# Peptides against a protein of PDB entry 4HTP: the designs that were tried, part 227

Target 1, 231 residues: chain A of PDB entry 4HTP
Amino acid sequence: SQTVASHVPFADLCSTLERIQKSKGRAEKIRHFREFLDSWRKFHDALHKNHKDVTDSFYPAMRLILPQLERERMAYGIKETMLAKLYIELLNLPRDGKDALKLLNYRTPTGTHGDAGDFAMIAYFVLKPRCLQKGSLTIQQVNDLLDSIASNNSAKRKDLIKKSLLQLITQSSALEQKWLIRMIIKDLKLGVSQQTIFSVFHNDAAELHNVTTDLEKVCRQLHDPSVGLSD

## One batch from the design tools (peptide; made by RFdiffusion4, then SolubleMPNN)

Design b2_p30_1_s2 (from b2_p30_1, 15 letters changed)
Fold by OpenDDE base, seed 3:
Structure b2_p30_1_s2 (fold): chain B 231 residues (1-231), chain A 30 residues (1-30)
Amino acid sequence: as target 1 above (231 residues)
Amino acid sequence: MELKFEFWEAIKAGDDEKAEALLEEIKKLE
């Protein structure tokens, strides 16, 4: 069955997240998220027009926006050090070179950007001159690859984990990879609370999540912002 | 993949007529 996520570029989600992060005020952060959500709902209505039994929801995007609430997908088993080594290999960076050392020593303040301890930002600057300008992945494809990583981590299939990571990396821009890294590490640094995200999504979302701890149920049951829990 | 993204862009732009046309085309390819 066709899903909204199979039609939405991952790049658009990343651009939205970037705008949210760069916005100083809470109101502007909320606006950017709301615009993306409204487009998603409008797309859903168009895509599923005249279809009654639809299980499609905002869940594929929400689980990337709130990765710390992920309960369906198992642990990735990926740390910054692993990603650093992978990038050094993939980009053929000299091991004793400046960029390789930046990735490996990401916790040490290096350079003028003040991004010490933020591996995703360090990776972004290394990747920017070396990667595609625009990625080709959909939100569905990103989730499929992340599912593969998690399942293969559980199965201890390191080679297959690497394969899926390489597919994510080679089909993504530097900006998309920055956000992908943050999704994997489960720290987006958006500057907006989980409660705010839920409140924008639906007035009853926080309550339903507190009871069920099931992000998919929240997205599915509260898909329509005008239909509450008591309805 | 290009048609799918065009459909999304049409929705974002509020071009409902274009979105509908693209959706019909996408459904024919499935």
Scores: peptide ipSAE 0.435, ipTM 0.881, DockQ to the pose 0.908; fails the geometry check
Fold by OpenDDE base, seed 2:
Structure b2_p30_1_s2 (fold): chain B 231 residues (1-231), chain A 30 residues (1-30)
Amino acid sequence: as target 1 above (231 residues)
Amino acid sequence: MELKFEFWEAIKAGDDEKAEALLEEIKKLE
């Protein structure tokens, strides 16, 4: 069956995350997230209007927004150093060049931007002049590729991991890759707490997650913001 | 792929009529 995630551009999620990160106030951050969520729910209702027993939910997006809560997908086995080396190879960066060194030494401040320790931001600036302006991936496709990476990591198929990473990279803008990196590393730096995300999603979301630790179950059971756990 | 994204944009814009039309088109292609 069709899912909302198969129709939503990954770029739009990334743009939302970017707006959240750039917003200074909690209220503004919440507004941006709420707008995306409301659109998702509206899309869901339209897509599944005449369908019964729908299992589709916000889960495909939520697991990317709260990647530290991922329990279904196994470990990626990917760290910043691996990504740095991959980008150097993929972009054919000189090993002794400024950009390669920035990626490899991402923890050391080399510039005026104060991005030391934030690999994703460093990568963004390296990628910006070299990548597509707009990506083509849907949220579903991103999740499928991430599933592939995790599965192949478990199977110790390094070549297939690289293949999936290359697909992600080559079909994504610099901004999308910034957020993708943060999703893989599991640190989005949104400036809002997990509790805030849950509270905006549903009043009972935090409680249900605390009990079940199942993010998909939370998203499915609490899909309707007007229907509580006790209903 | 373009239709999918157009549908999403219509939803975000609150253009329900356009969204409905696009959805019908998407369903016919499936």
Scores: peptide ipSAE 0.454, ipTM 0.889, DockQ to the pose 0.859; fails the geometry check
Fold by OpenDDE base, seed 5:
Structure b2_p30_1_s2 (fold): chain B 231 residues (1-231), chain A 30 residues (1-30)
Amino acid sequence: as target 1 above (231 residues)
Amino acid sequence: MELKFEFWEAIKAGDDEKAEALLEEIKKLE
């Protein structure tokens, strides 16, 4: 069935997250998130006009924005070291070169950027001059690939994990990969709390999540911001 | 740009007429 996520570029979510991260004030951060959410809801209404029993919701995006709350998808089994090695291989970086060493030793401060310990930022600067400018993946495709990674991790199929990772990487810009890495590692560093994200989504979202711990249920039941839990 | 992405851009821009037209085209292709 058609979903909003199958029509939304992953690049657009990443651009939104980037704007949120760069914003100084809470109000501005909220504005950027709200704009994306409002567009999503409007898109949903248009896409599913005259359709009944729609299960589509904001869940595909929400689970990427709040990856630490993921309960459906199993563990990826991916760490920064694995990604570093993969990038070195994929980009054919000299093992003793500056960029390879930056990726492998991401915890050690190097260069002029205060990005020590933030693997995603270090990767971004290595990738920026080497990757395509705009990715082609939808939010649904990203989630499908992440599902594949988690499934294959459970099955201990390392070769298939690598295949899915390569597909993600080769079809994404440097900026998209920065955020993808943060989603996999489950630390977005947005500068806005989980509570704030829920409050913008729906007034009752935090409460429902506290009871159910089911992010999909939260997104589906509280899809309409005007309909509360008690209604 | 793919039709699906054009549809999304039209929604963001508030161009409802264009969005509706694009959606109709998308539904015909699927």
Scores: peptide ipSAE 0.445, ipTM 0.887, DockQ to the pose 0.777; fails the geometry check
Fold by OpenDDE base, seed 1:
Structure b2_p30_1_s2 (fold): chain B 231 residues (1-231), chain A 30 residues (1-30)
Amino acid sequence: as target 1 above (231 residues)
Amino acid sequence: MELKFEFWEAIKAGDDEKAEALLEEIKKLE
């Protein structure tokens, strides 16, 4: 079935997240999120005009924005060290070189940017001069690849995990990879609380999530901001 | 640029006429 997520560039979500992170005030952060959400809802209405029994929702995006609340997808089994080694191999970085050492020793601040402990930021600067300027992946494609990683992790298929990671990396810009890493590690560092994200999405979202712990159900049942739980 | 991404850009820009035209084209390809 046709979904909004199959038409939305992953790059656009990442640019939105980047703007949120760079914003200093809560109000500005909320504005950027709201703009993306409003566009999504408008797209949904256009795409599904005159269709009955629509199950499509904001869930594909929400599960990337709040990855710590993921319950459908199993663990990736991916840590920063694994990603570091993968990048060193993929980019053919000298093992004793500055960039390889930055990735491996990401917890030790050796850089000028003060990004100690933030692997995604360190990776970004290494990738920026080496990667595509703009990716081509949709949000749906990203989720499909992440599903593959989780499934193969449970099946102990390390080779297939690597394959899916390579597909993500080779089709993504440095900025997109920065955010993808944060999604996998489940720490976006947006500077806005989970409660705030839910409140912007729907007034009853936090309550429904507290009861069900089902992010998809929250997105589906509360798709319309004007229709509450009591309705 | 792929039609699907052009459609998304039209939505963000508030260009409803362009969005509708692109959507029709997308539906014909399905």
Scores: peptide ipSAE 0.442, ipTM 0.886, DockQ to the pose 0.780

Design b2_p30_1_s3 (from b2_p30_1, 19 letters changed)
Fold by OpenDDE base, seed 2:
Structure b2_p30_1_s3 (fold): chain B 231 residues (1-231), chain A 30 residues (1-30)
Amino acid sequence: as target 1 above (231 residues)
Amino acid sequence: MEKKKQFWAAIKAGDDEKAEALLAEIEKSK
């Protein structure tokens, strides 16, 4: 069955996350998230207009927005050092060059942007002049590739992990890769709490998650903002 | 697939007229 996630560009989620991060106030951050969510729900209603019992929900996006709550997908086994080495190889960066050293020594302040310790931001600036301006991946495709990475990590298939990472990297803009890195590392730095995200999604979302610890159930059962847990 | 992406873009942009037109086209193609 067709899903909303199969039609929503990953770039649009990343642009939303970028707007949220750049927003100073809680209200503005909430607005950007709400706008994306409302668009998603509107698209869902249109896509599934003639289908009553669908399992499709906001879950494919929510699990990327709240990656620390992921319970279905196992650990990626990916750290910043692995990504640094991969980028150096893929971009053919001189190993002793400035950009390679920035990626490898991401924890050390280099004095330029105050991005010390934020590997994703350091990667972004290295990638910006070298990568696609616009990616081609959907949210579903990103999740499929991330599922592949997690599964292959569990199976200790390092070659297949690299293959999936290369697909993500080569089909993504620098901005998309910034956010993808943060999703993998499970730290988005949005400046909004988990509670805030849940409260915007549905009034009962935090409660249901506290009981079930199942993000998919939260997204499916509370898909309609007008239908509560007691209904 | 392209029409559905365009439909998403129209929804995101708040272009209701374009969204409705694209939806009608998508429904006819089913």
Scores: peptide ipSAE 0.442, ipTM 0.892, DockQ to the pose 0.673; fails the geometry check
Fold by OpenDDE base, seed 5:
Structure b2_p30_1_s3 (fold): chain B 231 residues (1-231), chain A 30 residues (1-30)
Amino acid sequence: as target 1 above (231 residues)
Amino acid sequence: MEKKKQFWAAIKAGDDEKAEALLAEIEKSK
C-alpha cells in the first residue's frame, strides 16, 4: 500500500529528533516537531488526493517517537549488552580495545563526554568514523524490520533477529543508529513530555489516548487537527 | 517513487514552487 512512511527517509525523522534534543526550551522543541508534522500532513494530503478512505496516518512515525506507548508490536528482547556484542562482532573491534570496552561498560564513565549510562550516545561515537554518512531506509522499512525482530523474538529465532538487526545497522548512518537504539530501548531523551507531543499533534490526542491506549487509533481519528473528538 | 521522494524533499525544504510542480507531475502519472 502507498503510505507516507514508505516515502519519508528515516534519516529525516532522526534529524528532526536530533534538533529537538539539542534545542533549548520547550518552544523550540515544539517548533521542530511541528515542522516535521506539518510536512507529513502536507505530503499525506497530496499523496492521497482524491482518495477518501485511507488508513494511512502519522502512526508509523508516532510509534517511533513514543515507543513506550507501542502496543501492536511485541517485545524485541534486545538489551544494550546484546547490541554491544553485536557491534563488536560486526565492526570487528578488538575485545580488549577501547571501543569494545566502552560499549560493554557503557554505564561506567570512561570518557570526557559525560555520556555514562547512555548506550546510544556511546555507540554513536564508536560508529561515527565507521558507518555510512547517509542511510537508505524509509520509516516504513524501519518499522518492517522492527516488526520482524519482535516476531522472531516471540518465535525464539535468534538468527533471524540478528539478520534484521544487521540490515538496520548496515543501511543506517551513525546518527540514525543512535536514534534506532533509543527507539528499541524505548527512551528517546528528547526533553519534551508525552503530553506536549500529543498536544502539538492534536488538542484531543492525550484524552483519546488515555481512553483507548491505541496510538494508531489516535493518529487515524485525529489526523485532521481541525476535527475534534466531538465532531 | 523518485518524484515522490523529491516532492517530500521540496515540502520539507519549504520550496513550494518545486513542490507544486512535482505534485502536478505526480498527478499526471496517475
Scores: peptide ipSAE 0.453, ipTM 0.896, DockQ to the pose 0.610; fails the geometry check
Fold by OpenDDE base, seed 4:
Structure b2_p30_1_s3 (fold): chain B 231 residues (1-231), chain A 30 residues (1-30)
Amino acid sequence: as target 1 above (231 residues)
Amino acid sequence: MEKKKQFWAAIKAGDDEKAEALLAEIEKSK
């Protein structure tokens, strides 16, 4: 089926998240999120202009922005140490080299950037000189690959997990991978609360989520910001 | 699909003129 997520570059979500993270004030963080959301809604309306009964919603993006609320997709079974080893292998990093050690010992301050404990940031700096400048994946494709990872984790198919991870990595920029890692680890460090994200999305979003714990339902039922729960 | 991606890019960039032009092209192709 035709979805907004199938046309939106993952890079655009990541750039939005990056802007949010870099913003110091709550208002500026909100603005960046709102701009992305408004663009999404505008595109949705255009894409589905002649289709009244669509299930398409902001859910594909929302589940990446609030990965801790993911309930549809099972656990990835991926830890920082696994990713570190994968990157060392993929990038052919010397095991005793500075970059490999940074990835493996990401909790220890080894660099000048003060990124101790933030694996995604450590990975970003290692990847920056080695990866694509711009990725090619859509939000839909990222979600499909993440679904594959979760499914294969449940099935204990480690080789297939690696395959999907490699597809994500090889088609993503360093910045995109930074955010992808944070999505997998379920910690975006945006500096904005879940409640704020919901409030910007829809005034009734937090309430509906508290009742249903279903992020897709929240996104679908409250797709129109002008239509409330009581309407 | 490419036109739709370009349409998204135009929307994201706030280029309303380009967005409208692309939308018109997309609609013609339906």
Scores: peptide ipSAE 0.477, ipTM 0.901, DockQ to the pose 0.607; fails the geometry check
Fold by OpenDDE base, seed 3:
Structure b2_p30_1_s3 (fold): chain B 231 residues (1-231), chain A 30 residues (1-30)
Amino acid sequence: as target 1 above (231 residues)
Amino acid sequence: MEKKKQFWAAIKAGDDEKAEALLAEIEKSK
């Protein structure tokens, strides 16, 4: 069955997340998230107009926005050091060069942007002059690749993990990779709480999640903002 | 698939006229 996620560019989610991160104050952050969510719901309604009881929901996006709540896929087994080494290899960065050292020593302040400890930001600046301006991945494709990484990590298939990572990297802009890294590391640094995200999604979302701990169930059951748990 | 992506873009842009036109095309192609 066709899903909304199969048609929504990953770049659009990343742009939304970037706007949220850059926004000052809770209200503006909420606005950007709501705009994306409303567009998603509108698209869903159009896509599924003649289909009742679809399983499609906001879940594919929500699990990327709240990656710390992911329960369906296993651990990626990916750390910043692994990504640093991968980028050095992929970008053919001199090992003793400034950019390679920035990636490897991401925890140490380099004095340039104050991004010490945020590997994704450091990676972004290294990638920006070297990567595609626009990515080609949909949200579904990103999730499929992340599923592959997690599955292959469980199976200890390192080569296949690398393959999937390379597919993600080579088909993504620097901005998309920044957010992808944060999704993998499970720290988006949005400046908005999980509770706020749930509250914007649906008034009953936090409650249902607290009971079920099932993000997909939350997204599916509370897909319609006008229909509550008690309805 | 391209029309559906364009439809998404129109929805995001708030271009309701374009969105409706694209939706009609998508439905006609089914």
Scores: peptide ipSAE 0.461, ipTM 0.898, DockQ to the pose 0.660; fails the geometry check

Design b2_p30_1_s4 (from b2_p30_1, 17 letters changed)
Fold by OpenDDE base, seed 1:
Structure b2_p30_1_s4 (fold): chain B 231 residues (1-231), chain A 30 residues (1-30)
Amino acid sequence: as target 1 above (231 residues)
Amino acid sequence: MDLKIQFWQAIKDGDWEKAEELLAEIEKLE
């Protein structure tokens, strides 16, 4: 069956996350998240208007927004150093060049930006002049590739991990890759708490998650903001 | 461009008239 995630561009989620990060006030951050969520729910209602008891929910997006709460997917086994080496190879960067050294020594200030220690931001600036302006992946496709990475990590298939990473990278803009890196590392730096995200999604979301620790169950059971836990 | 992607864009833009038109077209194809 069709899912909302199979039709929503990953670029749109990343643009939303970028707006949230750039916003200074809590209210503005919440507004951007709410607008994306509302659009998702409207699309869901239209897509499934003639179908009852669908399992489709906001889960595919939520697990990317709150990656630290992921329990279904196994560990990626990917660190910043691995990504740095991959980018150097893929982009054919000189090993002793400025950009390669920025990626490898991302914890050290480079004097260009105040983003020392933020690998995703450093990668963004290296990628910006070299990558696609707009990616082609849907949220579903991103999740499928991330599932593949986790599964192959568990199976110790390093070659297949690289294959899936390359597919993600070659089909994503610099901005999309910035956020993808943060999703893999499980630190989005949005400036809003987990509690705030849950509160905007549903009034009972934080409570249900505290009990079940199951993000998919939270998204499915509390899909309708007007239907509570006791209903 | 895929009709469903256009529909998604119309929703994001708040263009409800266009969204309704696109939805009608999508429903005819299903």
Scores: peptide ipSAE 0.315, ipTM 0.831, DockQ to the pose 0.607; fails the geometry check
Fold by OpenDDE base, seed 2:
Structure b2_p30_1_s4 (fold): chain B 231 residues (1-231), chain A 30 residues (1-30)
Amino acid sequence: as target 1 above (231 residues)
Amino acid sequence: MDLKIQFWQAIKDGDWEKAEELLAEIEKLE
């Protein structure tokens, strides 16, 4: 079945997240998120114009924006140290080189950017001169790969985990990888609260999530911002 | 893939006429 997520580039989500992060004011952050969401909803309406009772929703994007609320997907089993080692290997970085050391010692201030403790930002600067300018993955494909990672982690298939990670990395820009890392680590650092995200999505979203803890259900039931829980 | 990306871009740009045209083309290929 066709989904919005199968059409939306992951790069566009990342660009939106980047704009949100760079925005200083809450109002600007909200605006960027709202614009993306509105586009998604419009796309949904167009895509499903002749189809009733679709299960498609904002969930594929929402679960990436609020990764800490993920309940469907099992744990990735991936930490910063693992990613650091993977990047060193993949990029063939000299082990004693500055970039390898930055990745391994990401908690120590080693650079001029003041990004100590933010592995994703450190990775971004290492990746920027080495990666594709634009990725090719859709939101659906990213989720599929993340599902694969989680499933293989559960099955203790380390080789397959690495394979999926390599696919993600190879098909993503440095910017996309920055956000992907943050999604995996479950810390986006957007500067907006979970409540703010929910409030922009739907007035009843926070309440429904508090009761159900089911992010997909929240996205499905509250797809239309004009239709409330009581309706 | 190109048509789908263009369709998404048209939606973002508010170009509804283009979006409808692209959607029709996508539907023909399916």
Scores: peptide ipSAE 0.270, ipTM 0.803, DockQ to the pose 0.842; fails the geometry check
Fold by OpenDDE base, seed 4:
Structure b2_p30_1_s4 (fold): chain B 231 residues (1-231), chain A 30 residues (1-30)
Amino acid sequence: as target 1 above (231 residues)
Amino acid sequence: MDLKIQFWQAIKDGDWEKAEELLAEIEKLE
């Protein structure tokens, strides 16, 4: 089926998240998020102009922006150490080399960037000179791969988990991978609260989420910012 | 290139004139 997420590059979401993270102050962070959201809504309206009762919503993006609220997808079963080992293997990094050690010992201050404890940032710097400059994945494809990982984790299919991870990695830039890691670990470090994200999305979003705890319902029911819960 | 993809690009780039043109074309095809 036609969805907005099937057309929006994952790179665009990551660029937005990067701008949010780098922005100083709440206002600038909100601006970047709002710009992405507005683009999404406009695209949605065009895509579904002649279609009634569509289930498409901002949910595919929202669940990546607020991964801690994910309820549909089960646990990934992925830790930083697993990713470190995977990167060492994939990039053919010497085990005793500087980059491999940085990934494995990400909790200790070994770098000059002050990224101790932030695996995603450490990975970014290792990946930056080695990976594609631009990824090829859409938001839908990313979610499909993440769904696959969660499903296969539940089914204890480690080989298929690795396969999906490799697809994510090989089709993503270093920047995109930084954000993918943060999505998987469920800590984006945006410097903006969940409440702020909801408030920008819709005035009633926080309330509806508090009642339903269903992020998809929130996105679907409150797709139109001008239509409230009581309307 | 798909008109819908072009529309997304125009919107995110703030090219409103192009976006309106593309929207009109999309509406004709639907």
Scores: peptide ipSAE 0.277, ipTM 0.809, DockQ to the pose 0.475
Fold by OpenDDE base, seed 3:
Structure b2_p30_1_s4 (fold): chain B 231 residues (1-231), chain A 30 residues (1-30)
Amino acid sequence: as target 1 above (231 residues)
Amino acid sequence: MDLKIQFWQAIKDGDWEKAEELLAEIEKLE
């Protein structure tokens, strides 16, 4: 079936997240998120103009923005050390080289950027001169690959986990990979609270989530910002 | 580039005229 997520480039979500992270004030952070959300809703309305009874919602994006609230997808089983080793292999980095050591020892400050302990940022700088300038994945494709990773982790199929990770990596820019890493590790460092994200999405979102703990239900039931829980 | 992706871009850019044109084209293909 046609979904908004199948048409929205993952790069656009990442660009939005990047703008949010770089914004200093709460108001500016909210603006960037609202702009993306509004575009999503407008696209939804157009895409489903002749199909009023659809299950499509903001959920595919929301679960990437609030990955710590994910309940449908099981654990990835991926840590920073695994990603470091994968990147060293994929990029053919000398193991004793500066970049390999940066990835492996990401907790120790070795650079001038002050990003010690933030693996995603360290990875970004290593990847930037070596990866695509623009990715090709949609939000749906990213979620499909992440679903595959989680499923294969549960099934202990390490080879298929690696395959899906490679698909994510090879089809993503350095910036997109920075955010992918943060989504997998479940720490986006946006500088805006979960409550703020929910409040921008819908006035009743926080309440519904507190009761259901189901992010998909929140996105589906409160898809229309003008229709409340009591309606 | 897929028409629906172009439509998404037009919406983001606030180019409503282009968005309407693209939507019309999309509807013709459905």
Scores: peptide ipSAE 0.271, ipTM 0.797, DockQ to the pose 0.657

